# Designs tried in a protein design run: peptides against a protein of PDB entry 1ZZD. Part 40

Target 1, 109 residues: chain A of PDB entry 1ZZD
Amino acid sequence: FQVVNPYLLRDLVDLGIWDEGMKQYLITQNGSIQGLPNVPQELKDLYKTVWEISQKTIINMAADRSVYIDQSHSLNLFLRAPTMGKLTSMHFYGWKKGLKTGMYYLRTQ

## One batch from the design tools (peptide; aimed at target 1 S54 G85 S89 M90)

Design b2_p27_3_s2 (made by RFdiffusion4, then SolubleMPNN; from b2_p27_3, 11 letters changed)
Fold by OpenDDE base, seed 3:
Structure b2_p27_3_s2 (fold): chain B 109 residues (1-109), chain A 27 residues (1-27)
Amino acid sequence: as target 1 above (109 residues)
Amino acid sequence: MEEEERRRELEKAEELFKKYEKELEEP
């Protein structure tokens, strides 16, 4: 599963560029929008900061073999085989720590 | 993806968050 910001999804929808292809792109890019040419730089800058903060929080609570961390260009988190309980706990933890954006989980079908 | 499908995907995300928010308040 790839975690994404729900407000990012909203903004992508508002831009009219959200589709199945975009969904798959986000999965392959570990949730990063930095490489998207059709996204305004302002949004890239915004979600870079917000995304990194959120990912750091998730990483701090997730320390098992199912977690993959990618810090090449931005902090990204990939869950290989998360349980619903684990996903829920991560969501609740982020919320309690002040991450009002929450987390949405993408996966390939 | 059709516009209706895009809106449906966003709605699914919102519904998921609402579910979790309710679960957070219940315990």
Scores: peptide ipSAE 0.020, ipTM 0.360, DockQ to the pose 0.019
OpenDDE base, seeds 1, 2, 4, 5: peptide ipSAE 0.018, 0.015, 0.017, 0.016; ipTM 0.279, 0.284, 0.355, 0.314; seeds 2, 5 fail the geometry check

Design b2_p27_3_s3 (made by RFdiffusion4, then SolubleMPNN; from b2_p27_3, 11 letters changed)
Fold by OpenDDE base, seed 2:
Structure b2_p27_3_s3 (fold): chain B 109 residues (1-109), chain A 27 residues (1-27)
Amino acid sequence: as target 1 above (109 residues)
Amino acid sequence: DEEEEEKKKLEEQEKLYEKYKSELEEP
């Protein structure tokens, strides 16, 4: 399955705009909400950063198995025997970590 | 009364969130 940031899902539900159409849109956009007109710019900025961080992390891990992420279980599985499923788990973790970073930046702006 | 209604709305949102989260996480 395609990983969707659980906090993004929560925020979309809170906005009352989550539905099957939104789900399919996110799938086709690989998790990006940048094209959604009914999403506040603040959220777009937040999840743009989250998405960028997560994708960068995934790319780095794919390029170098020595890359460390502070997530013991998923990291160990990924490093020992990378699979699409394990990569997805790391991506999910990356989304969560990216969200924390993004929220910090938004508060400092 | 208003607080109770707000709590109810929050609970419904949480239920919806969990439902869709489950759907997204299932292969």
Scores: peptide ipSAE 0.019, ipTM 0.391, DockQ to the pose 0.014
OpenDDE base, seeds 1, 3, 4, 5: peptide ipSAE 0.015, 0.012, 0.018, 0.018; ipTM 0.352, 0.245, 0.436, 0.408

Design b2_p27_3_s4 (made by RFdiffusion4, then SolubleMPNN; from b2_p27_3, 13 letters changed)
Fold by OpenDDE base, seed 3:
Structure b2_p27_3_s4 (fold): chain B 109 residues (1-109), chain A 27 residues (1-27)
Amino acid sequence: as target 1 above (109 residues)
Amino acid sequence: MEKELAEKLLKELEELFEKYKEELEQP
């Protein structure tokens, strides 16, 4: 599965490029849209994935807080130890839009 | 009640995000 920010999904829908193919692309690219030619640069700058972030930064963030929210089926709140820092960092998409929602899991099935 | 907790957690995440924003923008 691949974790994505719901604002990214909305923006891709607004661009009219969200479909099953795009979903599979995001899964294979670990949520990154940096390689997409049909996405405006401003959106590429707006969104980052954990694989585009240094491990050192992720560890530093994990030391401060390791929290994630899953709203796929219901509102589920999770507070984990710093070992879950990489998972927690998956929430940090859309710099200018903020973090209004936890995470959404894209699955192949 | 759970909604209020979610809002508090999200606020903390936003603060954490702002704290490390510059580092997160680096490759």
Scores: peptide ipSAE 0.023, ipTM 0.265, DockQ to the pose 0.115
OpenDDE base, seeds 1, 2, 4, 5: peptide ipSAE 0.018, 0.018, 0.020, 0.021; ipTM 0.228, 0.286, 0.338, 0.249

Design b2_p27_4 (made by RFdiffusion4)
Pose (drawn by RFdiffusion4):
Structure b2_p27_4 (pose): chain A 109 residues (1-109), chain P 27 residues (1-27)
Amino acid sequence: as target 1 above (109 residues)
Amino acid sequence: DFTEEEVEEILEEREEYLEEMEEELEE
């Protein structure tokens, strides 16, 4: 099979750019839209992959929501070019933000 | 992902915290 994010899909059709220079490009690009030559910036900002969102924001939103969480939450973390230093900062950042669950799975590469 | 500047700043804060914890343990 293979199916595209239906919201991203609706928008590409609404621009008529859902030509084949897309279904194919999208698959051989992890499903990323940054750096597509013909896509508005607003769409680029709205459809960021998790690999394209700073794990800093992920942790901050987790901290925000956590004051309302009686228990904890499964906080999966995603690192692009993972170094031991970046991981260390990610752990400490979540730690100092007072999170109960600093990390569920680390998805990487 | 985390930027180099953010990583350096967070690691500096972590080292400072560890130094403070060592001083408290010595006391």

Design b2_p27_4_s1 (made by RFdiffusion4, then SolubleMPNN; from b2_p27_4, 17 letters changed)
Fold by OpenDDE base, seed 4:
Parts: sequence; structure tokens; C-alpha cells
Structure b2_p27_4_s1 (fold): chain B 109 residues (1-109), chain A 27 residues (1-27)
Amino acid sequence: as target 1 above (109 residues)
Amino acid sequence: GFSDEEIKELLEELEKEKEKEKLLEEL
């Protein structure tokens, strides 16, 4: 049984760090915030004992709170053999640098 | 879009920033 803290997304919004970049990062990290430098340690500790929130759960909670996510601007990346770590780093970098855009990854043949 | 080379550059920059932040935290 997975315990999901419904306040996680609220806290991220309250911090003003919730955006498309954050969303994409969470997707690649399966909802983990432990590696985010912009998240206070207190929040990391608070949610550390909680089961990791699935991507779907995060998205649903965001939708429930009417959090606007801009999908009009996107960055398309074409990679031959992207690894999960590489994708995670790219998402994080995009978020940190303020790209704040959805990134779509297509495997090139 | 970004090429593989561009992605590598971005990752390198990210790593440099992480190292810098770590260094600052250790001071």
C-alpha cells in the first residue's frame, strides 16, 4: 500500500517552483524531489518517509488544483540512445536554466 | 531541437555548475 502525501504539490506551488520544467523533472525521477537543489531540506525530510508519488498522481494533483502548465512552448530533442540518467539531467538542466518548457524525446533510428 | 553534441554540452555545463555549488557548500 502506497501512502501519498497530497500536500507535496501544494508545497511546490507555494514555493513558486512548480512549472513545466519541474513537472518534467518529476516525471523522469518518478516523483522524487530528493535531488532538487531548489527544494528546502525541510521539505525533502518531510516527504522522505512518504512513498514516492507516481507521475500520474503528481499530474492529477496538479490538475485538481488547476495548475496551469504551458504546453505551447516545447523543446524537442532527438537522441539516438538516451539513457534515463541523461534524460533526467536534461530535464533538470532545462528547469534550472529557466527553459520552463516541455521536452519531448524521440529516439532517432 | 538539440543534437547529441548540444546535449553533451548542456550536461557538461550542468556538471560544472553542480561541482561549483558543491565547492561553495564545502567552504
Scores: peptide ipSAE 0.017, ipTM 0.291, DockQ to the pose 0.020
OpenDDE base, seeds 1, 2, 3, 5: peptide ipSAE 0.015, 0.016, 0.008, 0.007; ipTM 0.273, 0.300, 0.210, 0.227; seed 5 fails the geometry check

Design b2_p27_4_s2 (made by RFdiffusion4, then SolubleMPNN; from b2_p27_4, 13 letters changed)
Fold by OpenDDE base, seed 4:
Structure b2_p27_4_s2 (fold): chain B 109 residues (1-109), chain A 27 residues (1-27)
Amino acid sequence: as target 1 above (109 residues)
Amino acid sequence: GFSDEEIKELLEELEEEKEKEELEEEE
């Protein structure tokens, strides 16, 4: 049993590739995105290499600390109430870097 | 993009479907 990372879900939605097929894919692949063709490689690497945090913890962070993503001109991450510990802060930093690179990649395609 | 609330709703729906499939597959 593995809960889908809410930030991954957000990224897939923001990429415009979220649909019923993607939903079923994530369920069958236990949340892995490594086989997804429409995901930038940098984003795949990020979710592979970012420090492991329990899915429950990630869900709680998403719920309690309100992460907003603005993609009007570029992908920007805004933390409304960033009350994160050291580990979680670094996790979000890595995630933010990966997202920026991913969105840049999409603009160049 | 979707708001945090919309993402929560999608996640909840996803987990419900996942739980259903796991139950059906006895996993």
Scores: peptide ipSAE 0.072, ipTM 0.530, DockQ to the pose 0.017
OpenDDE base, seeds 1, 2, 3, 5: peptide ipSAE 0.022, 0.015, 0.016, 0.016; ipTM 0.379, 0.375, 0.350, 0.401

Design b2_p27_4_s3 (made by RFdiffusion4, then SolubleMPNN; from b2_p27_4, 13 letters changed)
Fold by OpenDDE base, seed 4:
Structure b2_p27_4_s3 (fold): chain B 109 residues (1-109), chain A 27 residues (1-27)
Amino acid sequence: as target 1 above (109 residues)
Amino acid sequence: DFTDEEIKELLEELEKLKKEEEEKKLE
């Protein structure tokens, strides 16, 4: 699924700032880059009019694609009573968990 | 499920990371 506008994704990759952390952040921010500290203001201005989908839609898409396999129960719970804080925390936790898992596998090889 | 305290801690950690990135950009 497409979480980020493909043109925005290109620009973020070109800047070398695209990573899993940014992906998770955008999921929690309706695809908005306005709050990112490492994005030039010029890009923020450029994409301020980009079509954004609802947070609920983003989460539904992520859930449908089993992005949060181990967090499925938590994801479902947050969908019932979502707050920005809960969603942000959930996605950030998912990101951290991914990093921890990745580091674990890298060290065991 | 995340407790309110866990949510608070995660948000604080995230904000810390954001601030660190901002500081690095300014250096």
Scores: peptide ipSAE 0.046, ipTM 0.466, DockQ to the pose 0.128
OpenDDE base, seeds 1, 2, 3, 5: peptide ipSAE 0.008, 0.019, 0.007, 0.017; ipTM 0.303, 0.297, 0.292, 0.339

Design b2_p27_4_s4 (made by RFdiffusion4, then SolubleMPNN; from b2_p27_4, 15 letters changed)
Fold by OpenDDE base, seed 4:
Structure b2_p27_4_s4 (fold): chain B 109 residues (1-109), chain A 27 residues (1-27)
Amino acid sequence: as target 1 above (109 residues)
Amino acid sequence: DFTDEEIEKLLKELEELKKKEEELKKL
């Protein structure tokens, strides 16, 4: 299991902020750099983990892809704290976007 | 991601659609 993206590691080294403390921080944060004050926002945006990406955006992208993919396309969803309301809303939102035949692979943290 | 407000709006919209569907079934 690789916690740190190798490209992220490169960029952190280039910034001169990579050290043992940073390594331990990333391990405890499951690879997230969102809480680091000394990292440029553009890098935070670039290196979002799957748990930090908007699931609404993923659904929108899937809806766009569905135009180019067969009816058996799948959608991967990643939720940290799923609730019935969230799940129902996501399914309904997907339905509204035309993902009626899509298969949902739900991952939880 | 989905805000609580967005979730509430979507659930409300879904409920309204369900009501309309039930009314149409009665016709």
Scores: peptide ipSAE 0.053, ipTM 0.509, DockQ to the pose 0.736
OpenDDE base, seeds 1, 2, 3, 5: peptide ipSAE 0.052, 0.048, 0.041, 0.040; ipTM 0.513, 0.483, 0.476, 0.451

Design b2_p27_5 (made by RFdiffusion4)
Pose (drawn by RFdiffusion4):
Structure b2_p27_5 (pose): chain A 109 residues (1-109), chain P 27 residues (1-27)
Amino acid sequence: as target 1 above (109 residues)
Amino acid sequence: EEEEEEEEWHEEVNEELEEYLEEKEEE
């Protein structure tokens, strides 16, 4: 099979750019849209992959929501070019933000 | 620009961790 994010899909059709220079490009790019040459910036900002969102923001939103969480939450973390240093800062950042669950799975590469 | 800012942020967080660990050793 293979199916594209239906919201991203609706928008590419609404611009008529859902030509084949897309279904193919999208698959051989991990489903990223940053750096597509013909896509508005607003769409780029709206459809960031989790690999394209700073794990800093992920942790901040987790800290925000956590004051309303009686228990905890499964906080999966995603690192692009993972170094031991970046992981260390990620752990400490979640730690100093007072999170109960600093990390569920680390998805990487 | 976002990657540069994220790298600077990692450096700052690591510095904060080192300072915290030094304070714990003194305690």

Design b2_p27_5_s1 (made by RFdiffusion4, then SolubleMPNN; from b2_p27_5, 12 letters changed)
Fold by OpenDDE base, seed 1:
Structure b2_p27_5_s1 (fold): chain B 109 residues (1-109), chain A 27 residues (1-27)
Amino acid sequence: as target 1 above (109 residues)
Amino acid sequence: KEEEEDEKFDEEVLKELEEEEKKKELE
């Protein structure tokens, strides 16, 4: 099924940053690219208007994520006080460091 | 296996977009 907007997919491929890790990151962010530092601001502005994702799309993305969590290596991350900023940074950092097939399990202490 | 299916899907989507763009350029 379609997980990412097809035009966004094209643009990310053109930037040379599309891979399985990027896909998993976008699933965790419900298709948002706003937290990606390596994406041009022009592209972020373009897709702000597409931010309203249907509930059906959100459910599909969550289902896809669940499958990958069950089948891939997982990394347990413990955070004392997780924020949205930290979560975004962690997911992006994991992708950047090559955790492209791995998923994160967040645990709050 | 699922990753391979996802890759095939992404390639298909990209191909369709490229074809649509080529069509628009010819119009």
Scores: peptide ipSAE 0.015, ipTM 0.307, DockQ to the pose 0.014
OpenDDE base, seeds 2, 3, 4, 5: peptide ipSAE 0.012, 0.010, 0.014, 0.011; ipTM 0.268, 0.257, 0.281, 0.269; seed 5 fails the geometry check

Design b2_p27_5_s2 (made by RFdiffusion4, then SolubleMPNN; from b2_p27_5, 15 letters changed)
Fold by OpenDDE base, seed 2:
Parts: sequence; C-alpha cells; structure tokens
Structure b2_p27_5_s2 (fold): chain B 109 residues (1-109), chain A 27 residues (1-27)
Amino acid sequence: as target 1 above (109 residues)
Amino acid sequence: SEEKKEEEFYEEELKKLEEEKKKLEEL
C-alpha cells in the first residue's frame, strides 16, 4: 500500500483542500502534488525531492528482478535524517509490502 | 531475526501514521 507523507497531509489540511477526492488523486498520482493547481509552488518544491527519491528507488526495484538491495543499510541511511528519512523509509516499506505480491528481488537480512 | 524485528518496528510506525492520517481526515 501507499504511505502518504504526514507533513504533506497536514499542509493540505491547512490549505483547506484535503478531502476524499484529494486522497484519491494522491493515490492515483503515487503521492505527487505537482499537478495540483491549488498548492503553492513552495510546497511542490519541498515535496518534489522526497517523491523523486522514493519513486526512483521503487522504479529501480520493479524494473530489474536482478536488483540486490541491502534493506537494513538503505533504511539506516534514511534514518540519519530523521524527519525526511523516516518518511521516505516508511514510503519505501509500504511499497515493498505491495511489491511482495508480484515482484521478486534479492535482499540482505 | 534482525529483519523481522526491523519489519515489526516499521509496521508499528506505519500504524501510527495511518492513525494520524485518520485523525487529520476527521478535521
């Protein structure tokens, strides 16, 4: 399943644009807010990097079945930056759980 | 195992995030 960035969720609520429609939009767009007209560019820039990093990682995992990932090392690297790192690792974990239903990759314990 | 312990940690964190999400949706 998809993990929504809680800070993004808070910011959308503060903007008064959070509703069920917005939720479904984010799901469809894999968490991207770049196409939302009611979101300030400052917020788009803030969350762009997080989205790009997490999606790139997931895309790489899905694109090549021969990919080897050190799970603990990857998560530990993100935890060095607790705020952004924790959110990114949670997103990665959520996608990993989803990928287990149809994808195979090698990892370390 | 270390992997299982790590997975359990993140499952709990995901649960907390989902609960927070639910609270925010109720505002």
Scores: peptide ipSAE 0.034, ipTM 0.252, DockQ to the pose 0.020
OpenDDE base, seeds 1, 3, 4, 5: peptide ipSAE 0.033, 0.026, 0.021, 0.023; ipTM 0.264, 0.267, 0.410, 0.382

Design b2_p27_5_s3 (made by RFdiffusion4, then SolubleMPNN; from b2_p27_5, 14 letters changed)
Fold by OpenDDE base, seed 1:
Structure b2_p27_5_s3 (fold): chain B 109 residues (1-109), chain A 27 residues (1-27)
Amino acid sequence: as target 1 above (109 residues)
Amino acid sequence: SEEEEEEKFYKEELEELKKLEEEEKKE
């Protein structure tokens, strides 16, 4: 299982901050760089983990492309702390956006 | 923050849904 995005790895190397310590840090942080003080904000914005991205945006993107994709695959949504309210909200919003494909809700173990 | 905005999103959508359900019950 790869925790580190290969493009993130490249950028961290370019910054000169990639080492074994950084690798271990990322493993413990499940790939998140948001807590690193020596990483530019632009990279933090670029390399958000699935738990750090607005699922509303994910739904929007899915709705935008739904006309051009098949119905065989469900949309994967990720919630760090799922609740019935959040799930209902996302499903309702997806419905309003015209999503016809199923939504699969994932959480951290 | 982005997290706060997402939580706001969930809240607003849920409130809208509840409102629609209440309106449907009145019909």
Scores: peptide ipSAE 0.134, ipTM 0.678, DockQ to the pose 0.828
OpenDDE base, seeds 2, 3, 4, 5: peptide ipSAE 0.018, 0.020, 0.109, 0.134; ipTM 0.323, 0.321, 0.683, 0.670

Design b2_p27_5_s4 (made by RFdiffusion4, then SolubleMPNN; from b2_p27_5, 14 letters changed)
Fold by OpenDDE base, seed 4:
Structure b2_p27_5_s4 (fold): chain B 109 residues (1-109), chain A 27 residues (1-27)
Amino acid sequence: as target 1 above (109 residues)
Amino acid sequence: DEEEEDEKFDKEELEELKKELEKLKEE
């Protein structure tokens, strides 16, 4: 997988904070810049990783796409600490949103 | 933040699910 988004790399270079230390930090943080004190909040909001987006938002986006895609497509979900409660709520919400597919691939950090 | 939103989401959806299940049991 690509650890650093190429556009993020550009912005970090433009900020003058890109160096080998930053590269290693991002590798350790799986691409997240949320913990960096010298990065503007606007960039943090823009460059959220799949682990940093709410599950509700992901499901909403999937529901919107499902109108035009075959039910054979599976939704990939990324959760930091999945629980039975979280999985149940996700499935229930997905059902309410009318997702054409009930197949999910769960990835854990 | 996103974690707080997820927690809120889970709580609300589970509560709604429980209500729906209770309605089904009463029928």
Scores: peptide ipSAE 0.066, ipTM 0.560, DockQ to the pose 0.825
OpenDDE base, seeds 1, 2, 3, 5: peptide ipSAE 0.015, 0.007, 0.064, 0.006; ipTM 0.267, 0.259, 0.548, 0.242

Design b2_p27_6 (made by RFdiffusion4)
Pose (drawn by RFdiffusion4):
Parts: sequence; C-alpha cells; structure tokens
Structure b2_p27_6 (pose): chain A 109 residues (1-109), chain P 27 residues (1-27)
Amino acid sequence: as target 1 above (109 residues)
Amino acid sequence: EEEEEELEEFVEENEEWYEEQLEELEE
C-alpha cells in the first residue's frame, strides 16, 4: 500500500501540484515537505515531521500539559543526528522541567 | 536516583558545554 497525510493531501490537490513529482518524491524523502521547490511556506510550517520539530518544543509542550496530568505521559523522543551530548541535554532539559517521564522510547538515526 | 545526582553534578561542572549541546538540540 501507501497513503499520504490526508490534510497534506487535500492541500496539494487544492494547488494542483499533486502531479507525480510528488507521490514519488514524498516517499523517497521520508514524507517530508521542507525543501520541496513548489510548496508554500505555510504548508512547510504546518506539516513538519517529528524529526523536523525541535525536541525542545516537544518537551516544553509536555511540561505545559503535565501540570494537568495526575499521572504521567508517554513521551517518545526523536533525534536526528544523535550524539551522546545532545541526548544528555535532552535528558537534563526534561529533568529540569520537572517531568515525570523524561523518555519513553528513543527513536533515532 | 544516584544516576540523577551524577547527571546533575556533571551538568553543573560542565554548564557551558551543556548550553552548547542545548543549542544544538534546539536546531
């Protein structure tokens, strides 16, 4: 099989750019749209992959919501070019933010 | 708990290094 994010899908059709220079490009690009030559910036900002969102924002939103969480939440973390140093800063950042669950799975590479 | 304390000590001794890694993480 293979199916594209239906919201991203609706928008590519609404621009008529859903030509084949897409279904193919999208798959051989991990489903990323940054740096596509013909896509508006607003769409780029709206459809960031998790690998394109700073894990700092991920942790901050987790900290925000956590004051309302009686228990905890499964906070999966995603690192692009993972170094031991970046992981260390990610752990401490979540730690100093007072999170109960600093990390569920680390998805990487 | 021990590991948390070791980590905190390490970060305090190496704060400038921690801030550089935090900036790289943000990117």

Design b2_p27_6_s1 (made by RFdiffusion4, then SolubleMPNN; from b2_p27_6, 12 letters changed)
Fold by OpenDDE base, seed 2:
Structure b2_p27_6_s1 (fold): chain B 109 residues (1-109), chain A 27 residues (1-27)
Amino acid sequence: as target 1 above (109 residues)
Amino acid sequence: MEEEKKLLEYVEKNKEELEKNLKELEE
């Protein structure tokens, strides 16, 4: 099961540009929205690429939750036997702590 | 797309509970 960053998803949905094509495009861009001409600059400033975010911050968010972080393409969080609530709460936590990434995934293993 | 729709619905429905859970994650 793969879940996209709820805040980025929300913002892209609000812009009316979220679809399967957009999803695939972001994957090819390693989660970066910087190259999207139809995204407001404010959103580009809000969401940093995975490489612009402190690894420590990401690890701190996930340290006590047995989360594996994969940054091979986009940021991927892997959690064993997660509940939807836990995954979503982690997104909230990351957002509150300044983890404003491009598209990243929470993935169940 | 179905997963994304479910996520959005879940977030909106459970936002208050999810906000409460932040404190637990910070412990």
Scores: peptide ipSAE 0.024, ipTM 0.418, DockQ to the pose 0.075
OpenDDE base, seeds 1, 3, 4, 5: peptide ipSAE 0.022, 0.019, 0.016, 0.016; ipTM 0.360, 0.307, 0.311, 0.427; seeds 1, 3 fail the geometry check

Design b2_p27_6_s2 (made by RFdiffusion4, then SolubleMPNN; from b2_p27_6, 9 letters changed)
Fold by OpenDDE base, seed 3:
Structure b2_p27_6_s2 (fold): chain B 109 residues (1-109), chain A 27 residues (1-27)
Amino acid sequence: as target 1 above (109 residues)
Amino acid sequence: MKEEEELEKFVEENKEEMEKNLKELEE
């Protein structure tokens, strides 16, 4: 599984570039968007900072989650054990209030 | 708990940069 920042997913959706191909790309890139040509540099810089957090650490702290994306503009997060509320809030400090959710776990087909 | 403390420290150290980047995204 690949952990992905929910705000990143939101931003990719807002850009209209989120699809199955993008999902697979993120999996292969371990959640990094640094190599995407169609993403604003500001987004890359923002999530590069977040990326400095060890992926191993993030995974270890994360509760089990299921992510469903039924449309390019809809994300549904299901937390099996919502114990990361405080951690998630800190991790996504300053980001838009409307999407304070746990980390997403992307799965290959 | 140890991991959470490390994350909190990271967030605090990078707060300014994160806020700057967020502002630029909304312009």
Scores: peptide ipSAE 0.027, ipTM 0.388, DockQ to the pose 0.051
OpenDDE base, seeds 1, 2, 4, 5: peptide ipSAE 0.021, 0.020, 0.016, 0.018; ipTM 0.366, 0.335, 0.257, 0.376; seed 1 fails the geometry check

Design b2_p27_6_s3 (made by RFdiffusion4, then SolubleMPNN; from b2_p27_6, 11 letters changed)
Fold by OpenDDE base, seed 4:
Structure b2_p27_6_s3 (fold): chain B 109 residues (1-109), chain A 27 residues (1-27)
Amino acid sequence: as target 1 above (109 residues)
Amino acid sequence: SEKLKELEKWVEENKEEYEKNLEELEK
């Protein structure tokens, strides 16, 4: 069960704030550090969870690098309340933006 | 492909819903 990005873990260790309490906090916060007062804003901006970035932004970012993505990779999108219309819209938008690889839709919250 | 044609047709027929959904993706 990995909640923390390994690079984030490194940075938290470097800050000297990583401990069992921090680990438990992140578990309860689904990996989010946005609420931590002792974390620099630059790290908060760097390490946003999938729920803290708009899915449209995720699609855009993926599309920007789509020319380098092959069949072995797919894009996972997260929706809180998915509908067929939303899924279709996302699929078409991604395609229009140049995404030609598989798009998967998840709702884990 | 047939799937892409279906997507295009749906968006064409449901343009308002499509635009609304895209707006919601930004929230």
Scores: peptide ipSAE 0.132, ipTM 0.761, DockQ to the pose 0.666
OpenDDE base, seeds 1, 2, 3, 5: peptide ipSAE 0.101, 0.111, 0.103, 0.115; ipTM 0.733, 0.746, 0.739, 0.745

Design b2_p27_6_s4 (made by RFdiffusion4, then SolubleMPNN; from b2_p27_6, 10 letters changed)
Fold by OpenDDE base, seed 5:
Parts: structure tokens; C-alpha cells; sequence
Structure b2_p27_6_s4 (fold): chain B 109 residues (1-109), chain A 27 residues (1-27)
């Protein structure tokens, strides 16, 4: 099964693009929406997974212990001490906040 | 779609917190 941010799913529903095909896409893409042409870039930035972030950024953030990496499912990024100094930080923070409300589970039929 | 309904229900139950979080990001 694939764990995803429930608010990501909500946003996809709001965009009117949620269907069985989208569900299967997310499962095969480990929760990533980066490859979807019909999703606004703003949402792509907001819901980036660890795989979608530059390795340099991940290493730097991990070195400061400001980021916790969860590789259990979709390799999510958790900020222990999120900052709003950069747009990227805001996006990561948004992702973290969404995860705090719980995870939604997708399974193949 | 039962799954979709359950998802929307979950989101609705957490809407207030979500909106608060978004507000903080939009400052």
C-alpha cells in the first residue's frame, strides 16, 4: 500500500482529477505528483517527498537535525524546527503540517 | 465512490486545523 498526505488527496479531488487511474498512479509513484501535468506547480512544491528534493538540500537540512526523514512508505520529510525564511522551507512546513493530521492509505484493488 | 467519501469526511473533520496551517504559510 501507499501512504499519502490526506490533504494532497483532497486537493486532487478539488481539482477534479481524482479517479482510479490517479490512485494507481500515486501507488506506483510512491506518492509523488511531480509528473502530473494537470497539477499546479504550487501543489507540487507543497507536497514534495524526499525523493523530489535535491540531495544537497536534504543533506544540509539533516546535518542541522532540523529534518527527520521517514522512509517507511513515501519517504516523507519532517521538519523538527521548520523555518519560513525560504519558500522551500514553507513548502516543507506545509507538507509536515499535512502529515500531522494523519496519513491516508491507498491499496490496489 | 465510498473511498472518496471517506477521504472527504476525513478532510472535513480536520479542516479547521488545515486552514490554520495554511494561514500561517500565507503570512
Amino acid sequence: as target 1 above (109 residues)
Amino acid sequence: DKEKEELLKFVEENKEEYEKNLEELEK
Scores: peptide ipSAE 0.128, ipTM 0.694, DockQ to the pose 0.023
OpenDDE base, seeds 1, 2, 3, 4: peptide ipSAE 0.031, 0.044, 0.091, 0.040; ipTM 0.534, 0.568, 0.624, 0.561

Design b2_p27_7 (made by RFdiffusion4)
Pose (drawn by RFdiffusion4):
Formats: structure tokens, sequence, C-alpha cells
Structure b2_p27_7 (pose): chain A 109 residues (1-109), chain P 27 residues (1-27)
């Protein structure tokens, strides 16, 4: 099979750019839209992959929501070019933010 | 979108300081 994010899908049709220079490009690009030559910036900002969102923001939103969480939450973490140093900063950042669950799975590469 | 070098250095310094404080408390 293969199906595109329906919201991203609706928008590409609404611009008529859902030509084949897309279904194909999208698959051989991990489903990313940054750096597509013909897509508005607003769509780029709205459809960031998790690999394209700073794990800093992920942790901050987790900290924000956590004051309302009686228990904890499964906080999966995503690193692009993982170094031991970046991981260390990610752990400490979550740690100092007072999170109960600093990390569920680490998805990488 | 990973942590920047500046953020990594800053957070590592804060971690080292915290570890030193814990060692002093253990002593």
Amino acid sequence: as target 1 above (109 residues)
Amino acid sequence: ADFTDEEVEELEKELEEELKELEEEEE
C-alpha cells in the first residue's frame, strides 16, 4: 500500500501541485516536505516531521502538560544525527524540567 | 532539529555542577 497524510493531501490537491512530482518524491524523502521547491512556507511549518521538530520543543510541551498529569506520559524521543553529547543534553534537559518520564523509546538515525 | 552545540555545552556544564553539589552532600 501507501497513503499520504490526509491533511497534507487535501492541501496539495487544493494547489493543483499533487502532480506525480509528489507521490513519488514524498516516498523517497521519508514523507518530508521541507525543501520541496513548490510548496508554501506555511505548509512547510505545519507539516514538519518529528525528525524536524526540536526535541527541545517536544520536551517543553511535555513539561507544560505534565503539571496536569497525575501519573506520567510516554515520551518517545527522536534524534537525527545522534551523538552521545546531544543525547546527554536531551536527558538532562528533561531531567531539569522535572519530568517523570525522561524517555520512553529512543528512535534514531 | 537536534540540540545545538551551544545548548549541549551549556547543559553539560549545568550537569557537572549538579554532580559536584551531590558529591559534596555525600561527603

Design b2_p27_7_s1 (made by RFdiffusion4, then SolubleMPNN; from b2_p27_7, 9 letters changed)
Fold by OpenDDE base, seed 4:
Structure b2_p27_7_s1 (fold): chain B 109 residues (1-109), chain A 27 residues (1-27)
Amino acid sequence: as target 1 above (109 residues)
Amino acid sequence: ADFSDEEVEKLLKELEEELEKLKKLLE
């Protein structure tokens, strides 16, 4: 069967794992969740037919469900830059640092 | 220096690991 992309987004939100990092990951992986360690196998099995989602579609879906974080400058560079590899790496590196900071705050509360 | 495709993949893997850690902290 074919899985509708909006349902994948819903399930990720319901799992509480949807964030900017997840969004960017899905963009770079054409919507594939098979490589994510924090996704239950049941969900991976359900959405194994989800092969490709356009980057624009992912962003639009997130925005429509009020889970989009406006990172327009970073996203624009990511989506349109001719040096996609470099900018993607820099973007994810920055995001990783942000996650570490976030985890630090959670641990200290 | 520019990042190769391999470096991008490495960063993605690390990001996934960090997401997993964050999830565990929230449980």
Scores: peptide ipSAE 0.055, ipTM 0.495, DockQ to the pose 0.109
OpenDDE base, seeds 1, 2, 3, 5: peptide ipSAE 0.027, 0.022, 0.014, 0.026; ipTM 0.415, 0.364, 0.287, 0.402

